Peptides against a protein of PDB entry 8YR4. Designs and how they scored, part 37

Target 1, 309 residues: chain A of PDB entry 8YR4
Amino acid sequence: PRGSPALQLVVLICLGLMGLERALNVLVPIFYRNIVNLLTEKAPWNSLAWTVTSYVFLKFLQGGGTGSTGFVSNLRTFLWIRVQQFTSRRVELLIFSHLHELSLRWHLGRRTGEVLRIADRGTSSVTGLLSYLVFNVIPTLADIIIGIIYFSMFFNAWFGLIVFLCMSLYLTLTIVVTEWRTKFRRAMNTQENATRARAVDSLLNFETVKYYNAESYEVERYREAIIKYQGLEWKSSASLVLLNQTQNLVIGLGLLAGSLLCAYFVTEQKLQVGDYVLFGTYIIQLYMPLNWFGTYYRMIQTNFIDMEN

## One batch from the design tools (peptide; made by RFdiffusion4, then SolubleMPNN)

Design b1_p11_4_s2 (from b1_p11_4, 4 letters changed)
Fold by OpenDDE base, seed 3:
Structure b1_p11_4_s2 (fold): chain B 309 residues (1-309), chain A 11 residues (1-11)
Amino acid sequence: as target 1 above (309 residues)
Amino acid sequence: EEPDPVFPLSF
């Protein structure tokens, strides 16, 4: 934001908080490893209690699973509200100014409600796109890279390779299946809009339908439109299940390969029992945001298409 | 757009 040094500072703080989230994503599994090692070694209660308390504090900052936002993420989201509002307002004013610069002929050819809807879609698409890229996609990719580096340096190059291959395969399949699925979703949305339009037109022409006693005919036409919609909805939903199952299989294979390798190195006394727990915990943690990657990718594509229109 | 309920694979 080039107009307010306060908002620039808030952006820098938000970027710092994003960096802290990345650090927490590494530290939380490490502290959990340390707890398991201390329990295995039968360490004194004072050392164990301090490590557990530190872990719980770090976990509070990070947040738990897919539904629980951590303190750092909540603070980032809270601070970002003002930046988002400033960005939205700036985009809205730019669009509104541009609309006033357009020819009278352009305005006469379009309904005012359609112009406002285009402006609102454009603003929402730009602000949504930026938010998903900066806060979801880029951080997830950064966490993967950090994970690969961490496992390559502190475990063995084989662990880094397994994570790299698993994540690369996961991302590639997620993109390919999401692109394939987008066809079914677009067809569903088009048929939904057509079904809704038919229902609205029938209800607006209620007097005409009543005059011709055509109520049964309009109901049957609406039923046919619903059946056609449900056939497309089923394809969309079934394709989502297939995506999720494909993702699950890739994760399962990566977790299996890495867990077996880790267990082997623990039996060879090259790694500790806590390192096995760290690997599993860290992998699961990397996968939690990746489940949404297909959704983010689709929303990014939709928002780009909506900006070009 | 409803986010696809990517069921978080609750491992």
Scores: peptide ipSAE 0.027, ipTM 0.669, DockQ to the pose 0.728
Fold by OpenDDE base, seed 4:
Structure b1_p11_4_s2 (fold): chain B 309 residues (1-309), chain A 11 residues (1-11)
Amino acid sequence: as target 1 above (309 residues)
Amino acid sequence: EEPDPVFPLSF
């Protein structure tokens, strides 16, 4: 943001917090590994208690769920509110100024409510795009790269290869299925708008519909529009289930292959029991944000299209 | 547009 050094500092702090989240994503599995190893070795209580306390503290900072519940993530989200508001206001003012530069002919051909809806969509698209790219997409890709490097350096190169292949397949399938699904979603949204417009037009013409006793005809036309909408909604929802199931299968196969390999290396005394737990924990941490990746990709794609219109 | 509820794989 140009013009406010305070907001620039907040952006830098948010980027620093994002770097800390990446470090926590590596450290939390490592500390959990160490706990399992210390328990297996029957280590002294003092060493175990310190490692457990450190793990719980790191886990509090990271969060346990969808990545949004950690102290660092919450602090980042809180600090970002002011940056988002500044960006939103700046985009809204740019759109509003641009609308005033448009020809009188353009304004006379548009309803004021449609113009406002275009402005709101434009503002939300730009702000959403930047937020999803910076806070969801880039960090997820960074965590994958960090994971591949970590497993390649501290485990056998085979683990890094499994993670690479699994994540590459997951991302590729997510993109391909999301692009395919986007066609159904666009068709659904278009039909939703058309169905809503028919309902509004029928209700605005209520007196005319009453005068001609055309209520049954308008209800039947509305029913046909709903049935057509529901047919498109079903395709959209079914395509989402297919995406989720495909993602789940790729995850399951990656987890199976890596877990079997970990178990084998533990039996060969090349890895410890904690390394098995680390692999599973780390893979699960990589997959949690990836579940939303299709949504983020779609939102990015929609936001780019909404900026071109 | 609300994010489609991707069922988070609750592991």
Scores: peptide ipSAE 0.024, ipTM 0.650, DockQ to the pose 0.693
Fold by OpenDDE base, seed 2:
Structure b1_p11_4_s2 (fold): chain B 309 residues (1-309), chain A 11 residues (1-11)
Amino acid sequence: as target 1 above (309 residues)
Amino acid sequence: EEPDPVFPLSF
């Protein structure tokens, strides 16, 4: 933020906290591995208790795998409130100043409520896009890259390849199926708006409907519009289930291939039992934020379209 | 907007 050294420091602290989240995403599975190995070796209680306490503390900092519920993420979100408010206010003032530079003919052709709605959508689209990119998309991609590097360096190169292929296929299918699904969602939203408009028009013309005793006719037309909407809603919801099942299948296949390979290397005494648990834990940890990737992708597309208008 | 996961977690 230009003009506020305090807000610049807050941005740097937030970036540092984002780096700490990435480190926690590697450390938590490692400490969990170490607990499993210490339990398998029947290690002394003092060593086990220290490792468990350290793991629980790191897990409190990280949160429940959603990222958003961890102490570090909550602290970042809290500190970011002032930066978001500064950015929002700056965008609002830029839009407002630009609206005052527009011709009198442009203002006379529009209602004040439409102008305010354009300003609010413009502010929301810019701030929303920036938030989703910086706090959701970029960190998720970074965690995948860090995961591939970790498995390639500390495991066999085949594990890095499995994670790479699994995550690349997951992301690609998520994008392709989300784009395919967008047509059903747009059709549903268009029919919802048409159904609402018909209900509003019927209620605004209530006296005319009463005069012609046309209530049964208007109810039947509304029923037909609802049935048409529900047919499109079913296609939207069924396409969502198909997306989620496709995502689950890709992760399941990656988890199967990697878990079988890990189990084989444990039988060959090349890996420990804790390394098997680490692999499963790490893949599940990468999967949890990826469930929302299709939502982020759609929201980014919507925010770009709303910014161009 | 509906979230893409079947089980929406509060963000």
Scores: peptide ipSAE 0.025, ipTM 0.638, DockQ to the pose 0.354
Fold by OpenDDE base, seed 5:
Formats: C-alpha cells, structure tokens, sequence
Structure b1_p11_4_s2 (fold): chain B 309 residues (1-309), chain A 11 residues (1-11)
C-alpha cells in the first residue's frame, strides 16, 4: 500500500507469518516422527515429554493445515484486516472516479442500481482475486514445492518423484474437471436467474393473475422451472462429487505407492517407523488445502470474467 | 458458491 509505512510494515509482517506457516508445515511432521521414534526406542520420559510438548505447541501455531484456525494464520488474518480495508477503499474510489469520467449517455442508458452493482462486483472481484492468489494459491504451490524438495533430500529421490507426479496429476485433473463442470454451473445459474425473474414477474402482476384465477397455472409454471433448475443443479453437484472422487483417487494412489515404498525401506532398515508416519502425515497435510484448489480456480476465473465486463 | 471441498473448514 503506497502512502502508509505502517500498512507496509503490516504487509511485511504478514509475509513473514506466511513464511513461518511454511516452516511449521515441515516441522510439525518432523516432530511427530520424532515422537514415534522415541516411543519405539522406549526413550526416557523426560525426552518424550519435551518432544510431545514441543509438538503440541508447534501444532497450536500451525493449526490443522490450510483453512484451519492456527495461531499464526489467525494472527495473519487479524493483521490483514486493515490492509484489506485500505485496498478495498482504494479500489472503490478508483471505480467511483472512473464512473464519474464516463459519458452522460452511458449513465442515461443504465439504471443507477445496476451501476452500483457493477462497482460492487468490480471491487469484490479485485480484492477477492488478490486474496485467493496471495493467501491460498501461492502458499499451496509453495508447500508442494517444499514437500518435493524435502522428500527428495531427506528420503530418496523416488519419494520426491511420487509426490511430484501425484501433485502434478492432481492439479491437472482438478483444472480440467473444474473447467468441464463450469459449464454445468453456468447453465444452473442462468436457469436460477430465469426462475427468479419469472417468480418476480408473476408476483408483480398478482392482480392480473387473480383476475384470471390463474394462480394454479403460475404455480405449475414455477414448479416446471424449479424441476428444470434441479436437473441442472444435480448435474453441477454430481460433477463436484466426480471431482472430489477423482482427487481422492489420485491422492489415494500416491499415498499407496509412497506408503508401500516407505514400508519397504523400513523393512530394509533404511528408514525408521517414524519416517513412515511422517510420509503419511505430510501427504495428508498437502491434500487438505488442495481440496480447495478447484474452488480457488473457479473463483479466479469468475473474478477475471467479472473484471472484463 | 458452495466450496468444492467435502470439508469446508469454514473457519
């Protein structure tokens, strides 16, 4: 934010907290591994208690992954409120000034309520897009890269390859299936708007409907429109289930391949039991934010389309 | 728009 050094400092602190979240995403599985190893070795209670306490503290800072209410994420969200408000206000003022620069002919051709709705959509699209990119998409991609590097360096290159292939396939299928399902969602939204418009028009003309005793006819037309909407809604919802199941299958296959390989290396005494637990925990942790990736991708697409209009 | 994840951790 230009013009406020205080808000610039807050942005830097928020970026630092995002870096800390990435570090916690690596450290939490490591400490969990260490607990499992200490339990396996029947280590002294003092060492175990210290490691457990440290793990719980790190887990409190992290939370349950992306979308969880960890202390660091909550602190980031709290600090970001002022930056968001500044950004929103700046975008609103830019849109408002631009609307005043438009010709009288443009304003006379549009209803004031439509102009305000365009301005509000424009503001929400820009601020939403920035928030999703910076706080959800980029961190998720960073966690994947960090995961690939970590497994490649501290395990075996095969683990890094499994994570790379699994996540690449997951992201690709998520994009492709999300683009495919967007057609069904658009059709659903168009039919929803048409159904709502028909209901509003019928209610605005209620005197005419009563004059002709056409209440039953209008209710039946509304029922037909609802049935048509629900047929499109079912396609949208079924396509979402298909996306989620496809995602689950890809992660399941990656987890299977990596877990079998890890178990094999534990039997060969190349890895410890804790390393098996680390791998499973880390993959599940990477999976949690990725469930939202289709939502983020769709919202980004919608926001771009809303900015072009 | 409904969030795509089965478990929207809407926190």
Amino acid sequence: as target 1 above (309 residues)
Amino acid sequence: EEPDPVFPLSF
Scores: peptide ipSAE 0.025, ipTM 0.644, DockQ to the pose 0.307

Design b1_p11_4_s3 (from b1_p11_4, 6 letters changed)
Fold by OpenDDE base, seed 5:
Structure b1_p11_4_s3 (fold): chain B 309 residues (1-309), chain A 11 residues (1-11)
Amino acid sequence: as target 1 above (309 residues)
Amino acid sequence: EEPDPVFPMKF
């Protein structure tokens, strides 16, 4: 943010917290590995208790489950509120200034409510795009790269290759299937808008509908429009299930290949039992944000289209 | 727009 050194410091702190999240994503599986190894070795209670306590503390910082609402993420989100408000206000003022520079002919051809809706869409598209890129897309890609490097260095090059191939295939299929399903979503949204418009037109002409006793006819036409919408909605929803299942299959195959290879190396005493648990935990951890990648890709595309209009 | 994952991230 230009002109506010305090907000610049907050941005730097948020970037530092994002780096800490990446470190936690590596450390948490490592500590979990160490617990499993210590339990297997029947280590002294003091060592085990310290490692468990440290793991739980790191897990509290990282968070767990869908959306990783850990302490570090929550602190980042809290600090970012002021930066987001500053950015939003700046974009809104730029759009507003630009609207006042437009010709009288442009304003006379449009309703004020339409102009405001364009401004609000423009502001939300820019701020949304930046937020998705910085906080979701870039971190997810970074975690994948860190994962590939980690497995290549500390396990074997084969593990790094499996993760690379799995994630590359996952991302590619996610993009391709998301682009394919976007057609069904556009068709659904167009039919939804047409169905809503018909309902509004029928209600605006309520007196005419009453005069002709055409209430049953208008209800039947609305029912037909809903059935047509639901046919398109089903295609959209079915395409989503297909995406999710395709993603699950790719991750499942990567998990299978890597888990079998890990189990093999454990049987050969090249890896410990905890390393098997680490691999599975780390892959599942990479999978959690990747489920959203199709959503992010779609939102990015929508936001770009909304910025060009 | 419905989020693609089964579990919505809490924004």
Scores: peptide ipSAE 0.025, ipTM 0.660, DockQ to the pose 0.299
Fold by OpenDDE base, seed 4:
Structure b1_p11_4_s3 (fold): chain B 309 residues (1-309), chain A 11 residues (1-11)
Amino acid sequence: as target 1 above (309 residues)
Amino acid sequence: EEPDPVFPMKF
């Protein structure tokens, strides 16, 4: 944002908080490992109590899994509201100025409500794109890379390879299935809009429909439109279930392979029991944001297409 | 567009 040093500082603080979240994603499993090891070794209460207190504090900062309910994430989200509002208003004004530069012929060919809807979609698309890229996609990819590096350095290289293969397969399948699914979603949304338009047109022409006793005909046409919509909705929903099941299968296989390997190394006394718990905890933390990755990928694609139109 | 309800793994 050129023009407000305050908003530039807020952006830098948000980037710093994102870095802190990445550090917390590594530290929380490490501290949990240390607690398990200290419990196994029957360590002195003072050392255990300090490590537990530190873990709980770090976990409060990180938050719990699926929800961005951690203190750091909430603080980032709160600070970002002002940046988002500034960006939204700037994009909206740029779109509005561009609409005023368009030819009178373009305006005469379109309904004012359609022009406003295009402006609102364009503003939402740009602001959504930036927010999802910066706060969801890039951090998730960073956490995967950090995870691979961490497991390769502090565990055997085999763990880093399992995480790499599992995440690469997960991302590839997520992209491929999401691309395939996007076609069904677009068809569904198009049919939803067409079904809604037919209902509105029939209701606006209510007097004419009454005059011709055409109520049964309009109801039947609306029923056919609903059945067609539901057929597309079913394909969209079934494709989502297929995506989720594919993701869960890849997660399950990766967790199985890695947990068996970790258990084996614990039995060989090469790793501690806490390292088994660390692996499982860290992998679960990597998978939580990845469940939304298909949604973010689709939103990014939709937002790019909505910017080109 | 609302994000698709990916069933969040509630751990």
Scores: peptide ipSAE 0.026, ipTM 0.652, DockQ to the pose 0.627
Fold by OpenDDE base, seed 3:
Structure b1_p11_4_s3 (fold): chain B 309 residues (1-309), chain A 11 residues (1-11)
Amino acid sequence: as target 1 above (309 residues)
Amino acid sequence: EEPDPVFPMKF
């Protein structure tokens, strides 16, 4: 944000917190590994208690295991509210200024409510797009890269390859299935709007409908529109289940391949039992934000298309 | 837009 050094500092703090989240995503599995190794070695209670306490503290900061947002993520979200409000207000003022620069002929041809709706959609789309890119997409891609590097350096290169292939296949299939699914969702939304418009028009013209005794005919037409909507809704929902199942299958195969390889190396005494637990924990941790990747990708595409209009 | 409930399959 140009013009407020305080908001620039808040942005830098938020970026620092995002970096801390990435570090926590590596450290939490490492500390969990260390607990498992200390338990296996029957280490003294003092060492175990410190490692467990440190793990729980890091897990509180991360949040990722309990479905609760971590302290760092909550703090980032809290600090970002001011930046989002500043960005939203700046975009809104830019759109409003641009609308005032447009010709009188442009304004006379459009209803004031449509102009406001275009401005509000534009502002929300830009602010939403930036938030999803910066806080969800980029961090998720960074975690994948960090994961590949970590497994390639601290494990055998085969683990880095499995993670790379699994995540690349996951992302590719997520994009392809999401693009396919977007067609059904657009058709559903179009039919929903048409069904709603028909219901509103029928209710606004209730006197005319009553005068012609056409109530049964309007109800039957509304029923046909609902059935058509539900047929499209079912396709949208079924395509989502297919996406989720495909994603689970890819992660399941990656987890299977990597877990079998890790178990093999543990049997050869090249890795410790804790390293098996680390691999599984880390893969599941990479998977959690990736579940939403199709949703983020779709929202980014929708918001980008809404900005071009 | 409701986020598609990607049911996080709780593994």
Scores: peptide ipSAE 0.027, ipTM 0.670, DockQ to the pose 0.706
Fold by OpenDDE base, seed 2:
Structure b1_p11_4_s3 (fold): chain B 309 residues (1-309), chain A 11 residues (1-11)
Amino acid sequence: as target 1 above (309 residues)
Amino acid sequence: EEPDPVFPMKF
């Protein structure tokens, strides 16, 4: 933010907190591994209690695996409110100034409520796009890269390869299936708008419908429009279930391959029981943000289309 | 917009 050194400092603090979230995403599984190893070794209570207390504190900072509910993420979100307000206000004022520079012919051809709706959509689109990129997409990709590096350095290179292949296949299939699904979502939304428009037109012409006793005819036309909508809604919802099931199968296969390989290395005494638990917990932790990746991808595409119009 | 996960966490 140009012009406010205080807001620039808040941005730097928020970036530092984002770095801390990435560190917590590595440390939490490591501490959980250490607890399992200490329990297996029947370690002294004092060492176990300190490690458990440290784990619970780190887990409180991290949150429930989505990152969004953790203390660090909540603090980041709280500090970012003023930066978001500054950015939103700046975009809104730029759009408003640009609207005042447009020709009188452009203003006479449009309703004031349509102009305001264009300004609000433009502001929401730019600020939403930036927020999804900075706070959701980039951190998720960073966590995947950090995970691949961690497993490649501290485990066998085969674990890093399994995570790389699993996450690459997951992201690719998420994009491809989301793009394929977008046609069903668009068709559903178009039919929803057409069904709403028909209901509004029938209600605005209420006197004419009463004059011709056409109430049963309008109800039947509305029922047909609802049935047509529900056929498109079913395709949209079924395509969503297919996306989520495909994502679940890819993660399940990666978890199976890596867990079997880890179990094998534990039987050969090359890895500890805690390393098996670490692998499973780390993969599940990477999976939780990735469930939203298709949503973020769709929202990014929608926001780009809304900025071009 | 409906979220893509089967179990939407409330943000």
Scores: peptide ipSAE 0.027, ipTM 0.656, DockQ to the pose 0.321

Design b1_p11_4_s4 (from b1_p11_4, 5 letters changed)
Fold by OpenDDE base, seed 5:
Structure b1_p11_4_s4 (fold): chain B 309 residues (1-309), chain A 11 residues (1-11)
Amino acid sequence: as target 1 above (309 residues)
Amino acid sequence: EEPDPVFPLKF
């Protein structure tokens, strides 16, 4: 943010917190590995208790489950509120200034409510795009790269290759299937808008509908429009299930290949039992944000289209 | 727009 050194410091702190999240994403599985190894070795209670306490503390900082609402993420989100407000206000003022620079002919051809809706869409598209890129897309890609590097250095190059191939295939299929399903979503949205418009037109002409006693006819036409919408909605929803299942299959195959290889190396005493648990935990951890990648890709595309209009 | 994953990110 230009002109506010305090907000610049907050941005730097938020970037530091994002780096800490990446470190936690590596450390949490490592500490979990160590617990499993200590339990297997029947280590002294003091060492085990310290490692468990440290793990739980790191897990509290990281968070767990869908959306990783850990302390670090919550602190980042809290600090970012002021930066988002500053950015939003700046974009809104730029759009508003630009609208006042437009010709009288442009304003006379449009309703004020349409102009406001364009401005609000423009502001939300820019701020949304930046938020998705910085907080979701870039961190997810960074975690994948960190994962590949980690497995390549601390396990074997084969593990790094499996993760690389799995994630590359996952991302590629996610993009391709998301682009394919976007056609069904556009068709659904077009039919939804047409169905809503018909309902509004029928209600605006309520007196005419009453005069002709055509209420049953208008209800039937509305039902037909809903059935047509639901046919398109089903295609959209079915395409989503297909995406999710394709993603699950790719991750499942990567998890299978890597878990079998890990189990093999544990049987050869090259790896410990905890390393098997680490691999599975780390892959599942990479999978959690990747489920959203199709959504992020779609939102990015929508936001770019909304910025060009 | 419905989020594609089974679990919505808490924005």
Scores: peptide ipSAE 0.026, ipTM 0.654, DockQ to the pose 0.264
Fold by OpenDDE base, seed 4:
Structure b1_p11_4_s4 (fold): chain B 309 residues (1-309), chain A 11 residues (1-11)
Amino acid sequence: as target 1 above (309 residues)
Amino acid sequence: EEPDPVFPLKF
């Protein structure tokens, strides 16, 4: 943002908080490992209590589960509201100025409500694209890379290879299935808009429909449009289930392979019990944002296409 | 567009 040093500082703080989230994603599993090892070794209460307190504090900062409801994520989201509003307003004004530069012939050929809808879509698409790229996609890819490096350095190279293969397969399948699914979603949305338009047109012409006793005909046409919509909705929903099942299968296989290998190395006394718990915890943390990756990928694609139109 | 309800793995 050129022009407000305050918003530039907020962007830098948000980037710093994103770096802190990456550090927390590594530290939380490490501290959890250390607790398990200290419990196994029957360490003195003072050391255990300090490590547990530190873990709980780090976990409060990180958050947990599918909602990044951690203090750091909430603070980042709060600070970003002002940056998003500034960016949105700037994009909206740029689109609006560009619409005023368009020929009178272009305006006469379009309904004012369609022009406003194009402007709103364009603004939402640009702001959405930037937010999803910076806050969801890039951090998730960074966490995967950090994970591969961490497991390759502090575990055996085989763990880094398993994580690499699992994540590469997961991302590839997510992209391929999401691309395939996007066709069904577009067809569904197009048919939804067409079905809604028919309902609106029939209701606006209510007097004419009554005059001709054409109510049964309009209801049947609306029913046919709904059945066609539901056929496309089913394909969209079934393709989502297929995506989720494919993702869950890759997760399950990666977790199985890595956990068996970790258990084997623990039995050989090359790793501690805490390292088994660390591996499982860290892998689960990597998978939580990846569940949304297909959604983010689709939103990015939609936003790029909406910017080209 | 609402994000598709990916079943979040509730761990």
Scores: peptide ipSAE 0.027, ipTM 0.652, DockQ to the pose 0.640
Fold by OpenDDE base, seed 2:
Order: structure tokens, then sequence, then C-alpha cells
Structure b1_p11_4_s4 (fold): chain B 309 residues (1-309), chain A 11 residues (1-11)
């Protein structure tokens, strides 16, 4: 933010907190591994209690695996409110100034309520796009890269390869299936708008419908429009279930391959029991943000289309 | 917009 050194400092603090979230995403599984190893070794209570207390504190900072519910993420979100407000206000004022520079012919051809709706959509689109990229997409990709590096350095290179292949296949299938699903979502939304428009037109012409006793005819036409909508809604919802099931199968296969390989290395005494638990917990932790990746991808595409119009 | 996960966390 140009012009406010205080808001620039808040941005730097928020970036520092984002770095801390990435560190917590590595440390939490490591501390959980250490607890399992200490329990297996029947370690002294003092060492175990300190490690458990440290783990619980780190887990409180991280949150429930989504990152968004952790203390660090909540603090980041709280500090970012003023930066978001400054950015939103700046975009809104730029759009408003640009609207005042447009020709009288452009203003006479449009309703004031349509102009305001264009300004609000433009502001929401730019600020939403930036927020999804900076706070959701980039951190998720960073966590995947950090995970691949961690497993490649501290485990066998085969674990890093399994995570790389699993996450690459997951992201690719998420994009491809989301693009395929977008046609069903668009068809559903178009039919929803057409069904709403028909209901509004029937209600605005209420006197004419009463004059011709056409109430049963309008109800039947509305029922047919609802049935047509529900056929498209079913395709949209079924395609969503297919996306989520495909994502679950890819993660399940990666978890199976890596867990079997880890179990094998534990039987050969090359890895500890805690390393098996670490692998499973880390993969599940990477999976939780990725469930939203299709949503973020769709929102990014919608926001780009809304900025071009 | 409906979220893509089966279990949408309420934000």
Amino acid sequence: as target 1 above (309 residues)
Amino acid sequence: EEPDPVFPLKF
C-alpha cells in the first residue's frame, strides 16, 4: 500500500505469519512422530509430557489442518482486514473515477443500478482474486513443494517421488474435472436464471393471468422449468461427487503406496514406527487444503472473466 | 457459490 508505512509494516507481518504457518506445517508432524517414538520406547514421563505439551501448543498455532482455523491464520486474517479495506477502497475509487470519465452516451444507455453493480462486481473480482491467490493457492503450492523436499531429504527419495506423483496427479485431475464440470454449472445457472425470470414475469403480469384464468397453465410451465432445472442440478451435483471421489481415490492410492513402503522399511528397521505415523498425518494435512483447490480454481476463472467484461 | 468439498467448512 503506497502512502501508509503502517499498512506496509502490517503486510510484512502478515508475510512473516504466512512463513510461520509453513514452518508449523512441517513441525507439527515431526513433534507427533516424536511422541509416537517416545511412547514406543517407554521414555520417561518428563520427556514425554514436555513433547506432548509442545505438540499441543504448535497444533493450537497451526489449527485443525485447514490452516484457516489456527491462531496464526486468525491473527493474519485479523491484521489483513485493514489492508483489504485499503485495497478495496482504492479499487472502488479507481473504478468510480473511470466511470465519471466515460461518455454521456454510455451513461444514458445504462441504468444507474446496473452501473453500480458493474462497479461492485469489478471491485469484488479484483480483491477476491488477489485474496485467493495470496492466501489459498500460493500457500497450498508452497506446502506441497516443502513436503516433497522434506520427504526427499529425510526419507528415501521414493517417498518424495510418491508425494510428487500423487499431488501432481491430484492437481491435474482437479483442474481437468473442474473444467469439464464448469459446463454443467453454467447450464444449471442459465436455467436457474430463466426459471426465476419466468416466475417474475408471471407475477408481474398477475392481473393478466387472473383475467384469462391461466393460473394452472402458469403453474404447469413453472413445474416444467423446475424439472428441467433439477435435471441440470443433478448433473452439476453428480459431477461434484465425481470430482471429490476422484480426489479421494488419488489421495487413497498415494497414501496406500507410501504407507506400504513405510511399513516395509519399519519391518527392515530402516524407519521407526513414528515415521509411519508422520507420513500418514503429513499426507492428510496436505489433503485438507487441496479439497478447496477446485473451488479456488473456478473462482479465479470466474473473477478473470468478470474483469474482462 | 457452493464449495467443491463434500464437507464445506463454514467460513
Scores: peptide ipSAE 0.027, ipTM 0.651, DockQ to the pose 0.316
Fold by OpenDDE base, seed 3:
Structure b1_p11_4_s4 (fold): chain B 309 residues (1-309), chain A 11 residues (1-11)
Amino acid sequence: as target 1 above (309 residues)
Amino acid sequence: EEPDPVFPLKF
């Protein structure tokens, strides 16, 4: 944000917190590994208690295991509210200024409510797009890269390859299936709007419908529109289930391959039991934000198309 | 837009 050094500092703090989240995503599995190793070695209670306490503290900061947002993520979200409001207001003022620069002929040809709706959509789309890119997409991609590097350096290169292939296949299939699914969702939304418009028009013309005793005919037409909508809704929902199932299959195969390889190396005494637990924990942790990647990708595409219009 | 409930498959 140009013009407010305070908001620039808040952005830098938010970026620092995002970096801390990435570090926590590596540290939490490492500390969990260390607990498992200390338990296996029957380490003294004092060492175990400190490691467990440190793990729980790091897990509180991360949040990722309990479905609760971590302290760091909550703090980032809280600090970002002011930046989002500043960005939204700036975009809104830019759109409003641009609307005032447009010709009188442009304004006379459009309803004021449509102009306001275009401005509000434009502002929300830009602010949403930036938020999803910066806080969801980029961090998720960074975690994958960090994961590949970590497993390639601290494990055998085969683990880095499994993570790379699994995540690349996951992302590719997520994009392809999401693009396929977007067609059904667009058709559903178009039919929903048409069904709603027909219901509103029938209710606004209720006197005319009553005069012609056409109530049964309008109800039957509305029923046909609902059935057509539900057929498209079913396709949208079924395509989502297929996406989720495909994502599960890919992660399941990656987890299977990596877990079998890790178990093999533990049997050969090249890795410890804690390293098996680390691998499983880390893969599940990488998977958790990736579930939403198709949703983020779709929202980014929708918002980008809405900005071009 | 409701986020598609990508059911986080609780593994």
Scores: peptide ipSAE 0.026, ipTM 0.667, DockQ to the pose 0.726

